# Peptides against a protein of PDB entry 5EFW: the designs that were tried, part 76

Target 1, 141 residues: chain A of PDB entry 5EFW
Amino acid sequence: TTLERIEKNFVITDPRLPDNPIIFASDSFLQLTEYSREEILGRNARFLQGPETDRATVRKIRDAIDNQTEVTVQLINYTKSGKKFWNLFHLQPMRDQKGDVQYFIGVQLDGTEHVRDAAEREGVMLIKKTAENIDEAAKEL

## One batch from the design tools (peptide; made by RFdiffusion4, then SolubleMPNN)

Design b1_p20_3_s2 (from b1_p20_3, 11 letters changed)
Fold by OpenDDE base, seed 4:
Structure b1_p20_3_s2 (fold): chain B 141 residues (1-141), chain A 20 residues (1-20)
Amino acid sequence: as target 1 above (141 residues)
Amino acid sequence: SAEEERRKRAEELLELAKNR
């Protein structure tokens, strides 16, 4: 569909379903993580985590979901083949006209390196903007 | 296979999401 072909790394999850599974993943996200669409859809995104993933950062993500707020973090994730990468991503709720959360949008920066300083700030701005664009596109779901 | 099961589940979840 048009949504999957957006040339950004992103997923959409459904917190109204058990364990907040991924319901959409972009082609770019699949390429980044080395998974097929079939391997990802219907799963919680925690499969990207591994031994060196900071648990405190993971808790921040969980808290944001539970509190229905946005969060931006950078943490170690793993591809299907076990390659480590730094994942700078932004997560935000998608709300309906009543203000109720329907989905979460997760956008990951292009690249796999740990970004800092100005590069990190720029990356954060980019992924936040991308999330807003996806929010508008995904309202048609 | 586990992969076939995940695919089936994904299709079901997608259908549920679309029907909301």
Scores: peptide ipSAE 0.047, ipTM 0.652, DockQ to the pose 0.076
Fold by OpenDDE base, seed 2:
Structure b1_p20_3_s2 (fold): chain B 141 residues (1-141), chain A 20 residues (1-20)
Amino acid sequence: as target 1 above (141 residues)
Amino acid sequence: SAEEERRKRAEELLELAKNR
C-alpha cells in the first residue's frame, strides 16, 4: 500500500484488538528489524525487545498505551538476527473525528545509534513530525 | 506454516480494522 511505502520506520497498531497488534509496517521498518511483513503483522511489537531492553522504558510505553497518550523514549531493540540497536521511539494515538483512539502510530528514528542532546532533540522533532504525517496519510484506514 | 498462519491472522485483523 502507499502507506507501507512511506520511507520512514513506522508501524500502526490496533489497540481495539487483542494485545494491540501491528496492522501496518513500513518497508523501512521491515528492513530495520529484518522481519518480513508476514512475520510481524498481527503481532504485538514486543518481539523487538530483548535482554538489554530496559523494562522501565517498556513500562512507559505500556502506560502511554493504557492512558491513550503519546510517549517518546529510547530503548534497546533487537533485529530478527539478534542485533541490538538503539531505538528512538515515538508513540502516539490516532484519533477519529469523535476523539476516540482508533490506532497507535509508532515511529522509529532512522539509524541505530543512541542519540543525546541536540541530536536527540532533532530526532524527536523528526519522528514526531513523521507521526503526524502518518496520521494524515492513514485516515483511509 | 507459522508464516502462513500469521499472514492469515494479519489479513483477518486488517479486515476488522478496516471495517470498524
Scores: peptide ipSAE 0.069, ipTM 0.697, DockQ to the pose 0.078
Fold by OpenDDE base, seed 1:
Structure b1_p20_3_s2 (fold): chain B 141 residues (1-141), chain A 20 residues (1-20)
Amino acid sequence: as target 1 above (141 residues)
Amino acid sequence: SAEEERRKRAEELLELAKNR
């Protein structure tokens, strides 16, 4: 499928299931986070958070889910081995033909540092475009 | 139903992930 051909870090979650679990994860995401597919499917993505993850940023993500809106943030995430990385993260709802939210698409751009200025703008453009591609690909299933 | 269609789509996505 077109979805299978997207070699970016992303997940699809189901907000209508308890705790908005991950129902799809790309191979790249698994490689980034050092988790197996079996370890993360059916779980909320909060397992990526840790001691240095900014709680205010996490609240922005939660608010976007609750309000069924998109959000773009940068936050500290952790791999399975405990390695920290900066996650430039974009979240947006996937809507049906009636306009109702069915899923969320989460796209991650990993880095060793918090990106700013032109680098941040370029990263945001990339992850937003990726999210749109995933949305279109998922509609073809 | 709309709910059945949503469930089916979710299952298809989940199966796609498992089989990769």
Scores: peptide ipSAE 0.113, ipTM 0.695, DockQ to the pose 0.737
Fold by OpenDDE base, seed 5:
Structure b1_p20_3_s2 (fold): chain B 141 residues (1-141), chain A 20 residues (1-20)
Amino acid sequence: as target 1 above (141 residues)
Amino acid sequence: SAEEERRKRAEELLELAKNR
């Protein structure tokens, strides 16, 4: 569909379903992570984590979900084949007219290195803007 | 198969999300 073909790495999750599963994944996300859509949908996104993923950073993500707020972090993620990549990750809630959280939008910017300074600021700006665009596109959910 | 099970689950979850 149109949503899956947005040319950005992103997922949409449903916190009102058991274990906050992925309900949508972009084609780019599938390519990045080396999974099929069938392997991804209905699962919690934690399958991207591995031995070198910083647990404190993961806890920040979990806390943001529990507190229904946004967060931006960098963490090590793994492809299906076990390849490591640095993920500049932004997560934010998608809210309804009453302000209640309906979904979470997760946007991933992949890189070979942990980014700092101007590169980090640019990446953060990009993934946040992307999340806002996805929020608008996903209103039909 | 496990993949078929995941696909079926995904479809069910997607439907639940859409019907909210």
Scores: peptide ipSAE 0.049, ipTM 0.629, DockQ to the pose 0.077; fails the geometry check

Design b1_p20_3_s3 (from b1_p20_3, 11 letters changed)
Fold by OpenDDE base, seed 3:
Structure b1_p20_3_s3 (fold): chain B 141 residues (1-141), chain A 20 residues (1-20)
Amino acid sequence: as target 1 above (141 residues)
Amino acid sequence: MEEEERRRRAEELRELALNR
């Protein structure tokens, strides 16, 4: 679909389904994580976590989902081949016209490095803007 | 019409996720 071809790393999840599974993934996300679409659709995104993934950071993501809020964090994730990478991750709810949460949008910064200071601030602005663009595009679906 | 199409697409995506 046109949405899949957006050249950004992102997923859409459905919190109304058991365990908030991925219902959509961009081609860029599949490339980053080394998974096929069939391998990840219908799964919770926790398969990206591994031994060095900070559990306190994961709890912040979980709390944001449970509270239906946005969050921005950096965490270690793992590709299918087991390669670890730093993920600057932004999550936000997609709401309907009534204000009810329909989906979550998860955006990952391009690259595999831990970013700090000005680079982190720039990355945060970029992934937040990307999430807003995806929200707008997905509302047209 | 637009709300019905949106509902249908969301239902199709949910069905795909559940049938994995």
Scores: peptide ipSAE 0.142, ipTM 0.716, DockQ to the pose 0.226
Fold by OpenDDE base, seed 2:
Structure b1_p20_3_s3 (fold): chain B 141 residues (1-141), chain A 20 residues (1-20)
Amino acid sequence: as target 1 above (141 residues)
Amino acid sequence: MEEEERRRRAEELRELALNR
């Protein structure tokens, strides 16, 4: 499908299910996080959080979900093996034709380093554009 | 129609996730 052809780190979550579980994950996301698809489907993405993950940043993500809005943040995440990485993360709602939220799209920047200034702006533009592409591809299903 | 379309899209996404 067009969705499966998007070679970026992303997940789709279902906020209508308990705890907003991951219902789709890209191959790149699995590679980045070192999880199998079977390990993460049906789980909330918080398994990527660890000791150095900023709780205030996590609250911004939670607030965006609760308010059905988009958010872009950088936070420390952990792979299955416990490796830390910086995640430039964009979250946005996927809306139906009525404007009701159906899913959330979560996109992670390609790379594991903290980005600043121009590199951050470029990364933000890229992950937002990727989220739009995912939204379009998922609506074509 | 819209609820059916919502259900269809949800099912298709889940099927894609499970079949990969």
Scores: peptide ipSAE 0.315, ipTM 0.831, DockQ to the pose 0.653
Fold by OpenDDE base, seed 1:
Structure b1_p20_3_s3 (fold): chain B 141 residues (1-141), chain A 20 residues (1-20)
Amino acid sequence: as target 1 above (141 residues)
Amino acid sequence: MEEEERRRRAEELRELALNR
């Protein structure tokens, strides 16, 4: 499918299931996080959080889910092996033809470093565009 | 209908994830 061909770090979650679990993860996301697909599916993405993950940033993500809005943040995440990385993360709702929220799309920048200024702006544009491409691809299934 | 369609689509995405 078009969705299968997207070689970006992303997940799709289902907010109507308990705790908004991941229902789809890209191969790139698995490589980034060092988890298998079986280890990720059905789980809330909070397993990527750890001691240095900023709680105020996590609250922004939670608020966006609760309010059915988009958000873009940078936060520290952890791989399965416990390696820290900076995650430039974009989340947006996927809506049906009636405008009802069906899923959330979460996109992570390919880089593991904290980005600022022009590099951050470029990264934000890239992950937002990626989210739109995923939204379109997932609607075509 | 809408909940059943949603559940079906979630399963399609899940199957896609498992089959890759």
Scores: peptide ipSAE 0.187, ipTM 0.767, DockQ to the pose 0.729
Fold by OpenDDE base, seed 4:
Structure b1_p20_3_s3 (fold): chain B 141 residues (1-141), chain A 20 residues (1-20)
Amino acid sequence: as target 1 above (141 residues)
Amino acid sequence: MEEEERRRRAEELRELALNR
């Protein structure tokens, strides 16, 4: 689909389904994580977590979902092959015309290195703008 | 109209996801 082919790392999740599963993943996200689409769809994104993933950061993500708010964090994730990468991650709710949360959009910065200072600020701006673009594109379906 | 359009968009997104 056009949405899948957006050249950014992102997923869409459905918080109205049990365990907030991934319902949509971009080609770039599949490439980054080394999973097939079939391996990802219907799963909670926690399969990207591993031994060095900071649990306090994971709790911030969970709290944002539970509170229906946005969050931006940086955490260690793992590819299918077990390769560690730093994930600068932005999550925000996709709301309907009534303001009810329908989905969550999760965007990951390109690259695998830990970003700091100006590079982190630029990355945050980029992934937030990307999330807005995905929100608009998904609403036009 | 707005509720029907909202439902349609949500259904289309889910169908696209489930058909892959």
Scores: peptide ipSAE 0.130, ipTM 0.695, DockQ to the pose 0.397

Design b1_p20_3_s4 (from b1_p20_3, 11 letters changed)
Fold by OpenDDE base, seed 3:
Structure b1_p20_3_s4 (fold): chain B 141 residues (1-141), chain A 20 residues (1-20)
Amino acid sequence: as target 1 above (141 residues)
Amino acid sequence: SEEEERRKKAEELYELALNK
């Protein structure tokens, strides 16, 4: 679909389904994580986590989902082949006209190192803007 | 596991939605 071809690393999840599974994934996300679309659709995104993923950071993500709010964090994620990468991750709810949460948008900015200071601020600005763009594009879902 | 059961159910619901 057109949404799948957006040249950004992102997923859309459906909190109305059990365990908030991924229902859409961009081509870039699949390339980054080394998974096929068939391998990840219907699954919770926690498969990206591994031994060095900070559990406190994961809890922040979980809390944001439970509270239906946005969150921005950096955490270690793993590709299918087991390669580690730093994921500057932004998650925000997609709401309907009534204000009810329909989906979550997750945007990933990958890197070989943890980003700080100006680089982090720029990355955060980028992934937040990307999430807003995806929200607009996904309104037709 | 409980997680696997939820994932399976989600996949089934997803597939059902795609076929509607």
Scores: peptide ipSAE 0.146, ipTM 0.708, DockQ to the pose 0.070
Fold by OpenDDE base, seed 1:
Structure b1_p20_3_s4 (fold): chain B 141 residues (1-141), chain A 20 residues (1-20)
Amino acid sequence: as target 1 above (141 residues)
Amino acid sequence: SEEEERRKKAEELYELALNK
């Protein structure tokens, strides 16, 4: 089912609203980050960043949003309780029938380590496929 | 507000899609 295919950590954001806030978050994402849905809806996802989050990596994400392109990075994020985790993160735009960007899909793969080589490739494939599944699900409406 | 309404509509739309 569609639900089974997209039962991963992800959010949907709205770049047409001020500061590109989260408008949807999966249950898994809430569990990972230790936030309630009420606490994060309407907020920019930067609340996950902290002292050890690489600013250059954050800039790559910002650039992708500004340029309306996809990006895949790894960065340190923090849960509500302050626990650090490595986030293998993929972001891509969702476009309407006219080709205009309507939303962004953000998919997170959490881990205790910065993944490399084959593990990284596998993770990237997974989160990209998840993003595509979400995009396809929306098109079926 | 307009912002809240847009967010709500988008949320409802995608929740529907995800549960399909």
Scores: peptide ipSAE 0.179, ipTM 0.753, DockQ to the pose 0.198
Fold by OpenDDE base, seed 5:
Order: sequence, then structure tokens, then C-alpha cells
Structure b1_p20_3_s4 (fold): chain B 141 residues (1-141), chain A 20 residues (1-20)
Amino acid sequence: as target 1 above (141 residues)
Amino acid sequence: SEEEERRKKAEELYELALNK
């Protein structure tokens, strides 16, 4: 499928279901996080958070979901084995023709460190572009 | 349970997406 051909780290969540669970995860995302699809489908993505994940950043994500807006942040996430990685994360709502939010698209750019300046700008451009590509592909959902 | 219900629903949606 078109979604399967997008070789980026991303998930699609369903805010119409309790606790906004992941309903789709890319192969790359599974590889990054060290989870199988069976382990994460139906779960809220908060399982990626851990002790060093900044709570204020998490609140920004929560607020964006509650307000049905997009957000771009960087936060520490953890793999299944407990390894930390920096996640340059972009979240945006996917809307239908009427403008109603149907899903959220979450795109992750992983790194060993917090990115800044030009590197951050490039990363943001990349994950936003990826999100738009996913939005088009996911119209079939 | 509610958790099981939403998990099942998500899996169904996932399968539908893959089949399109």
C-alpha cells in the first residue's frame, strides 16, 4: 500500500477511540522502538516515555491533541529495551472534507542528541513534509 | 474490557488500511 511505501517513522492514532490509540505504525517506527505491531496497536503512544522525558513537553503534546492542533517538539523517548533516544516529533490532525478531525499523524525523527539551529530546521521540514505525504496516503482510511 | 475493545478496534482499522 501507499502507507507501507512511506519509509519513515510514523504512527496514526484515532482520537475517536478511548485514549487516542495507535491504529497504524510504520515498519521503521517498529524498528526504532523495538516493538512489534501486536505490542503497540491499540495503545496510547505514551509507552515511549520514561524517567527523563520532559513532562512540560508532554503537556504540549497533550494540549495540541486536546485543541486539535499541530505541534512540533523534541523529547526523550525509550525503546522497549530501555534505550533513550531524542525524538524530534511532529503531530498534526488529519481532517475529512468537512474539516472534522479523523486521526492524528505522528512523525518521529530519531537522534542521539537534541538538535538545534540548522539541523533542527531541516529536521522539522522533513517530518512536516512526511506528515503531509502520510495525510494524502491516509485519505483511504 | 474497554482496553481490549479499543485494541480490537484499532487492529481492525489497521487491517482495513492494509487492505486498501
Scores: peptide ipSAE 0.147, ipTM 0.731, DockQ to the pose 0.172; fails the geometry check
Fold by OpenDDE base, seed 4:
Structure b1_p20_3_s4 (fold): chain B 141 residues (1-141), chain A 20 residues (1-20)
Amino acid sequence: as target 1 above (141 residues)
Amino acid sequence: SEEEERRKKAEELYELALNK
């Protein structure tokens, strides 16, 4: 499928369902987070958060969901085994032809460190482009 | 719960659709 061709860490969530659950996760995302697909489908992505995850950054994500806007942040996430990683995260809504939000696309770029400067800009461009590619692919449904 | 059942059903349907 077109979505399967996208070898990036991403999820698709459904804000029309209670608690905006994950309805699709890429294989790469599963590998990154060490979860099975069965473990994450139907869940809000907050399970990636942990003790050192910045609450203010999480609030930015929540605000973006509530306002149906895009956001790009870096935050500490945790794998199933408890390993920490810096997640350069981009979230954007997927809209239908009428402009109504159908889904959210979340793209993750993992790293051992918080990225800055040129590395951050490059990462942001990458995850945003990935999100756009996913949006195009998913709209073909 | 009914809500959970509806969610699971929707998730399964959407997953199938997205994986076509």
Scores: peptide ipSAE 0.144, ipTM 0.721, DockQ to the pose 0.140

Design b1_p20_4_s1 (from b1_p20_4, 12 letters changed)
Fold by OpenDDE base, seed 3:
Structure b1_p20_4_s1 (fold): chain B 141 residues (1-141), chain A 20 residues (1-20)
Amino acid sequence: as target 1 above (141 residues)
Amino acid sequence: SAAKEAARKEGLKKLEELNK
């Protein structure tokens, strides 16, 4: 199927519902974060944050959602068991034909280190391309 | 509205079907 070709970590959120909850999560995302689908759906993605998550970076994400713009950041996230990982995260709005935001697409690339320079550029390119693929697939609905 | 909610629910179902 169309979505089976997307083999990356991603979620779709609904900003038109209270607290912008996750309405869809990929199997890879569930495996990465160690949560079941039932534990994820209907919740805001902030449950991935923890003590060492940089609050200024979180504010950048919130600002992007409020302004309905895209953002790319790296932040520490936590699995259900409490394991820390670096999340190279890209978020962008999904718009309808009129141009109104209907959903947000969030793509995660996990790692053990904060990546920089060429490695960061390559990772950013990958997650942005993934987000575009998801956007195109979702527009067929 | 109820119509908007129904449309979103239908869209989510279609998304789940595409993932199968």
Scores: peptide ipSAE 0.242, ipTM 0.812, DockQ to the pose 0.429; fails the geometry check
Fold by OpenDDE base, seed 1:
Structure b1_p20_4_s1 (fold): chain B 141 residues (1-141), chain A 20 residues (1-20)
Amino acid sequence: as target 1 above (141 residues)
Amino acid sequence: SAAKEAARKEGLKKLEELNK
């Protein structure tokens, strides 16, 4: 499908279902996190969090979902095997023509280190553009 | 699981509605 051809790390979640579960995951996301599609569909993405994940950052994500707004943060995530990675993460709502939130788009840019300054700005631009591309592609299906 | 698949299918249906 058009969504599957987007070669970036992303998920789509459904806030209208209990606990905002993942309903779609890109192949790249599965490769990054070391999970199968069957292991993650229907689950909240919090399984990526671990001991060194900053709880204040997680709260920012939760607040954005509750308030139906976008957010961009960096946080520690963990693969299935327990490997840590820095996730430059962007989340934004996907709205219908009436303006109602239908889904959330989550885009992940992985790295071994926390990025700052120009590298961070470039990464943010990339993941935001990716989210917009996903939003557009989803609306054209 | 059946519950996970049901959630996925429901989401995909809603996505299709969004595309209309």
Scores: peptide ipSAE 0.162, ipTM 0.760, DockQ to the pose 0.132; fails the geometry check
Fold by OpenDDE base, seed 4:
Structure b1_p20_4_s1 (fold): chain B 141 residues (1-141), chain A 20 residues (1-20)
Amino acid sequence: as target 1 above (141 residues)
Amino acid sequence: SAAKEAARKEGLKKLEELNK
Protein backbone atom coordinates (compact mmCIF):
# COMPACT_ATOMS: atom_id res chain seq x y z
CA THR B 1 0.00 0.00 0.00
CA THR B 2 0.98 3.63 -0.30
CA LEU B 3 1.16 3.87 3.47
CA GLU B 4 3.60 0.99 3.68
CA ARG B 5 5.78 2.63 1.06
CA ILE B 6 6.48 5.64 3.25
CA GLU B 7 9.99 4.90 4.44
CA LYS B 8 10.03 7.22 7.42
CA ASN B 9 9.84 6.84 11.18
CA PHE B 10 6.21 7.06 12.15
CA VAL B 11 3.34 5.59 14.09
CA ILE B 12 -0.41 5.88 13.93
CA THR B 13 -2.37 5.83 17.17
CA ASP B 14 -6.03 5.52 18.01
CA PRO B 15 -7.19 8.09 20.55
CA ARG B 16 -10.62 6.49 20.64
CA LEU B 17 -9.13 3.43 22.33
CA PRO B 18 -8.01 3.41 25.95
CA ASP B 19 -4.67 5.17 26.41
CA ASN B 20 -4.29 6.08 22.72
CA PRO B 21 -2.38 2.97 21.66
CA ILE B 22 -0.20 2.54 18.61
CA ILE B 23 -2.12 0.76 15.89
CA PHE B 24 0.49 1.08 13.14
CA ALA B 25 4.26 1.40 13.19
CA SER B 26 6.56 1.79 10.21
CA ASP B 27 9.50 -0.52 9.70
CA SER B 28 11.84 2.42 10.12
CA PHE B 29 10.31 3.26 13.47
CA LEU B 30 10.87 -0.27 14.67
CA GLN B 31 14.46 -0.11 13.53
CA LEU B 32 15.01 3.23 15.22
CA THR B 33 13.54 2.17 18.54
CA GLU B 34 14.80 -1.43 18.46
CA TYR B 35 11.38 -2.88 19.25
CA SER B 36 9.49 -5.53 17.37
CA ARG B 37 6.11 -4.75 15.94
CA GLU B 38 4.43 -7.11 18.36
CA GLU B 39 6.08 -5.37 21.30
CA ILE B 40 4.69 -2.01 20.23
CA LEU B 41 1.22 -2.52 18.82
CA GLY B 42 -1.47 -1.82 21.36
CA ARG B 43 0.81 0.24 23.59
CA ASN B 44 0.97 3.93 24.32
CA ALA B 45 4.14 5.45 22.87
CA ARG B 46 5.29 6.68 26.28
CA PHE B 47 7.54 3.64 26.58
CA LEU B 48 10.06 5.68 24.61
CA GLN B 49 10.43 8.10 27.51
CA GLY B 50 13.02 7.79 30.23
CA PRO B 51 14.93 9.53 32.99
CA GLU B 52 16.18 12.43 30.93
CA THR B 53 12.98 13.02 29.00
CA ASP B 54 11.76 16.52 29.74
CA ARG B 55 8.43 16.33 31.52
CA ALA B 56 7.37 19.74 30.31
CA THR B 57 7.82 18.60 26.73
CA VAL B 58 5.85 15.45 27.44
CA ARG B 59 3.06 17.61 28.82
CA LYS B 60 2.98 19.52 25.56
CA ILE B 61 2.43 16.26 23.74
CA ARG B 62 -0.27 15.19 26.15
CA ASP B 63 -2.00 18.54 25.82
CA ALA B 64 -1.96 18.24 22.06
CA ILE B 65 -3.62 14.84 22.28
CA ASP B 66 -6.22 16.07 24.73
CA ASN B 67 -6.94 19.18 22.71
CA GLN B 68 -6.80 17.31 19.41
CA THR B 69 -4.17 19.61 17.97
CA GLU B 70 -0.78 19.23 16.35
CA VAL B 71 2.54 19.80 18.08
CA THR B 72 6.22 19.69 17.20
CA VAL B 73 8.85 19.17 19.88
CA GLN B 74 12.29 17.77 20.53
CA LEU B 75 12.71 15.35 23.38
CA ILE B 76 15.02 12.64 24.58
CA ASN B 77 13.76 9.16 23.88
CA TYR B 78 15.22 5.76 24.57
CA THR B 79 15.58 2.65 22.47
CA LYS B 80 14.79 -0.78 23.82
CA SER B 81 18.46 -1.23 24.68
CA GLY B 82 18.44 2.03 26.59
CA LYS B 83 20.24 4.22 24.10
CA LYS B 84 19.27 7.86 24.24
CA PHE B 85 18.39 9.82 21.16
CA TRP B 86 17.01 13.25 20.46
CA ASN B 87 13.65 12.90 18.82
CA LEU B 88 12.38 15.74 16.68
CA PHE B 89 8.78 14.71 16.89
CA HIS B 90 5.68 15.93 15.09
CA LEU B 91 2.19 14.87 16.07
CA GLN B 92 -1.03 15.74 14.30
CA PRO B 93 -4.59 14.47 14.24
CA MET B 94 -6.07 12.63 11.30
CA ARG B 95 -9.61 13.86 10.80
CA ASP B 96 -12.47 12.43 8.81
CA GLN B 97 -14.71 14.28 6.39
CA LYS B 98 -16.80 15.53 9.29
CA GLY B 99 -13.76 16.94 11.05
CA ASP B 100 -13.73 14.35 13.80
CA VAL B 101 -10.40 12.94 14.91
CA GLN B 102 -9.89 9.36 13.83
CA TYR B 103 -6.22 8.83 14.60
CA PHE B 104 -3.02 10.60 15.45
CA ILE B 105 0.06 10.54 13.28
CA GLY B 106 3.43 10.70 15.00
CA VAL B 107 6.56 11.29 12.94
CA GLN B 108 10.13 11.12 14.20
CA LEU B 109 12.97 12.78 12.33
CA ASP B 110 15.71 10.58 10.97
CA GLY B 111 18.77 10.69 13.18
CA THR B 112 19.51 10.87 16.84
CA GLU B 113 21.03 14.29 17.36
CA HIS B 114 19.54 17.45 18.74
CA VAL B 115 18.95 19.81 15.85
CA ARG B 116 19.04 23.59 15.89
CA ASP B 117 18.61 26.57 13.64
CA ALA B 118 18.41 25.79 9.94
CA ALA B 119 18.73 22.07 10.51
CA GLU B 120 15.79 22.16 12.88
CA ARG B 121 13.68 24.17 10.48
CA GLU B 122 14.47 21.76 7.70
CA GLY B 123 13.68 18.82 9.90
CA VAL B 124 10.38 20.30 10.96
CA MET B 125 9.39 20.90 7.38
CA LEU B 126 10.31 17.34 6.50
CA ILE B 127 8.41 15.64 9.29
CA LYS B 128 5.36 17.82 8.74
CA LYS B 129 5.37 16.98 5.07
CA THR B 130 5.78 13.33 5.96
CA ALA B 131 2.80 13.55 8.28
CA GLU B 132 0.69 14.94 5.48
CA ASN B 133 1.78 12.12 3.21
CA ILE B 134 0.85 9.60 5.88
CA ASP B 135 -2.50 11.26 6.35
CA GLU B 136 -3.31 10.97 2.69
CA ALA B 137 -1.98 7.44 2.41
CA ALA B 138 -3.90 6.25 5.44
CA LYS B 139 -7.12 7.73 4.12
CA GLU B 140 -6.66 5.71 0.96
CA LEU B 141 -6.96 2.46 2.88
CA SER A 1 -22.82 6.80 16.43
CA ALA A 2 -23.06 3.36 14.95
CA ALA A 3 -21.69 4.63 11.67
CA LYS A 4 -18.66 6.18 13.31
CA GLU A 5 -17.97 3.05 15.29
CA ALA A 6 -18.22 0.91 12.20
CA ALA A 7 -15.83 3.19 10.37
CA ARG A 8 -13.37 3.12 13.24
CA LYS A 9 -13.50 -0.64 13.44
CA GLU A 10 -12.94 -0.97 9.74
CA GLY A 11 -10.05 1.46 9.78
CA LEU A 12 -8.42 -0.27 12.69
CA LYS A 13 -8.73 -3.61 10.97
CA LYS A 14 -7.14 -2.26 7.83
CA LEU A 15 -4.25 -0.74 9.71
CA GLU A 16 -3.75 -3.86 11.78
CA GLU A 17 -3.57 -5.93 8.64
CA LEU A 18 -0.75 -3.74 7.40
CA ASN A 19 1.24 -4.62 10.50
CA LYS A 20 1.10 -8.35 9.87
Scores: peptide ipSAE 0.063, ipTM 0.615, DockQ to the pose 0.772
Fold by OpenDDE base, seed 5:
Structure b1_p20_4_s1 (fold): chain B 141 residues (1-141), chain A 20 residues (1-20)
Amino acid sequence: as target 1 above (141 residues)
Amino acid sequence: SAAKEAARKEGLKKLEELNK
């Protein structure tokens, strides 16, 4: 399928449901996080957070959702087995033709370290482009 | 609202089609 052909870590969430649950997760995302699809669907993505996840960064994500805007941050996330990774994360709303938010697209770029400078810029470009590709693919339906 | 729920259902169906 079109979404399956996007070989990046991403989820789609539904802010119109209680607690903005994940309604779609890419295979790569499942592999990265070590969760099954059944374990992920219907849950808020906060299960990726842990002790070393910066709460201020999490608040930026929450604010973006509440304000229906996009945000790009880096934060510590955890796999099911407890393995830490740096997540260069981009979130943006998926809007209908009327401009109303239908879903959120979350794209994750994993790494062993916090990235800066050129590496960060490249990563940001990648995850933003990925999000746009997902948005465009969804609108073609 | 009923309208939002209907829209959600329709959107989900579209996403499911993309995932086939």
Scores: peptide ipSAE 0.276, ipTM 0.841, DockQ to the pose 0.469; fails the geometry check

Design b1_p20_4_s2 (from b1_p20_4, 9 letters changed)
Fold by OpenDDE base, seed 5:
Structure b1_p20_4_s2 (fold): chain B 141 residues (1-141), chain A 20 residues (1-20)
Amino acid sequence: as target 1 above (141 residues)
Amino acid sequence: AAAEEKKREEGLKKLKELNE
């Protein structure tokens, strides 16, 4: 679909379904994570986590979902082949006109190392802007 | 219906722009 071809790493999840599964994934996300679309759709995104993924950071993500708020974190994720990468991750709810949460948008910026300072600020701005763009586009579908 | 279709078309345009 047109959404899938957006050249950013992102997923859309459905919190109204059990375990907030991924219902949409961009082509770039599939390439990054080395999974097929069939392997990902219908699953919770926790399959990206592994041994060195910080559990406290994961809890921040969980809390944001439960509280229906946005969060931006940086954590270790793993590809299907087991490669580690630093994921600068932004999650935010997609709300309808009434303000009710319909979906969550997750945006990933991958890197070989943990980014700090100016690089981190730039990355955060990028993924937040990307999430807003996706929100605007997806709401009309 | 017409209004919904227009919105859908606008959304598709936005998505295409994001792909560029």
Scores: peptide ipSAE 0.044, ipTM 0.623, DockQ to the pose 0.127
Fold by OpenDDE base, seed 3:
Structure b1_p20_4_s2 (fold): chain B 141 residues (1-141), chain A 20 residues (1-20)
Amino acid sequence: as target 1 above (141 residues)
Amino acid sequence: AAAEEKKREEGLKKLKELNE
């Protein structure tokens, strides 16, 4: 099932650096977005947005960053070649023992269409679980 | 300092393993 497959499209960003740049990107993320690691590292992930990306949804992401909270949304993203895909996106802060945000974890589940109902719920569960796995793995950073 | 560096390296290793 979908839940049995851990989604490996993810990035880690550093909000303590200017413009919250990507400091880690999974191989699957690079394959999905058609960028090299060198092209991605040090950049804010907003380069994935384009003309049909819903600005209200982007604002929800921005608010989550600013407020240091988690958010789950679906939005249109673009590959390097300009190919559109639907991104079921989950973002959450990674906190230290003091509760201070150290990093953000972003997980992407790609699709050719906007997912709804049961498919959406399943996808959300998957990407949230993936984010927790990443949090555990990255806790020593 | 040394302890923190070691922990960071361990974290990076775990991330790489997750990436594979």
Scores: peptide ipSAE 0.171, ipTM 0.726, DockQ to the pose 0.290
Fold by OpenDDE base, seed 4:
Structure b1_p20_4_s2 (fold): chain B 141 residues (1-141), chain A 20 residues (1-20)
Amino acid sequence: as target 1 above (141 residues)
Amino acid sequence: AAAEEKKREEGLKKLKELNE
């Protein structure tokens, strides 16, 4: 399918289900986070957070979900084995023709360091473009 | 509303199938 051809780190969540669980995860996301698909589906993405994850940044993500808007942030995330990585993260709602939120799309760009300047701008452009591609693919389902 | 919900459920089903 079109979704299966998107080889980027992303998840789709369902805000109409309890705790906005992940309902789709890309193969790349599973590889990045070191979780199986079975371990991911049905869970809230907060399992990626850990001791060094900035809580203010997490609150920005939560606020975006609550307000049904998009957000782009960088935060420390952890793999299943406890490996830290910087996650350049973009979240945006997927809306129907009436404007109602159906899902959220989360895209992750991983790195060993916090990205700045040109690298950050390029990363943001990439993950936003990826989110748009996912939005298009998911709407075609 | 009913039609919208039906479409959403169908979409959800398809997404879940992609994960299998």
Scores: peptide ipSAE 0.070, ipTM 0.698, DockQ to the pose 0.793
Fold by OpenDDE base, seed 2:
Structure b1_p20_4_s2 (fold): chain B 141 residues (1-141), chain A 20 residues (1-20)
Amino acid sequence: as target 1 above (141 residues)
Amino acid sequence: AAAEEKKREEGLKKLKELNE
């Protein structure tokens, strides 16, 4: 499918299920995070967080979910092996024709380095565009 | 591999169902 051919790091979650579990993960996401689909599907994505993950940033993500809005943040995440990486993360709701939230799309920037200034702006544009592509692709399933 | 494929298919099914 078109969705599966999007070679970016992303997940789709289902906020209509308890604890907003991941229901879809791209191959790239699995590679980045070092998890299998079996390990993560059906789970909340909080397993990527660790000791140095900024709690205030996490709260921004939670607030966006609760308010059904989009958010873009940069935070420390951890792979399965415990490797830290900077995640430029964009989250946005996927809405149906009525405007009701069906899913959330979470996109992670390629790479593991913290980005700033122009690089960050470019990354933000990229992951937002990716999220739109995912939205379209998912709606075409 | 089979388990991963099953999970992938389940996700796709979920997406399709909610799209309809």
Scores: peptide ipSAE 0.437, ipTM 0.883, DockQ to the pose 0.112; fails the geometry check

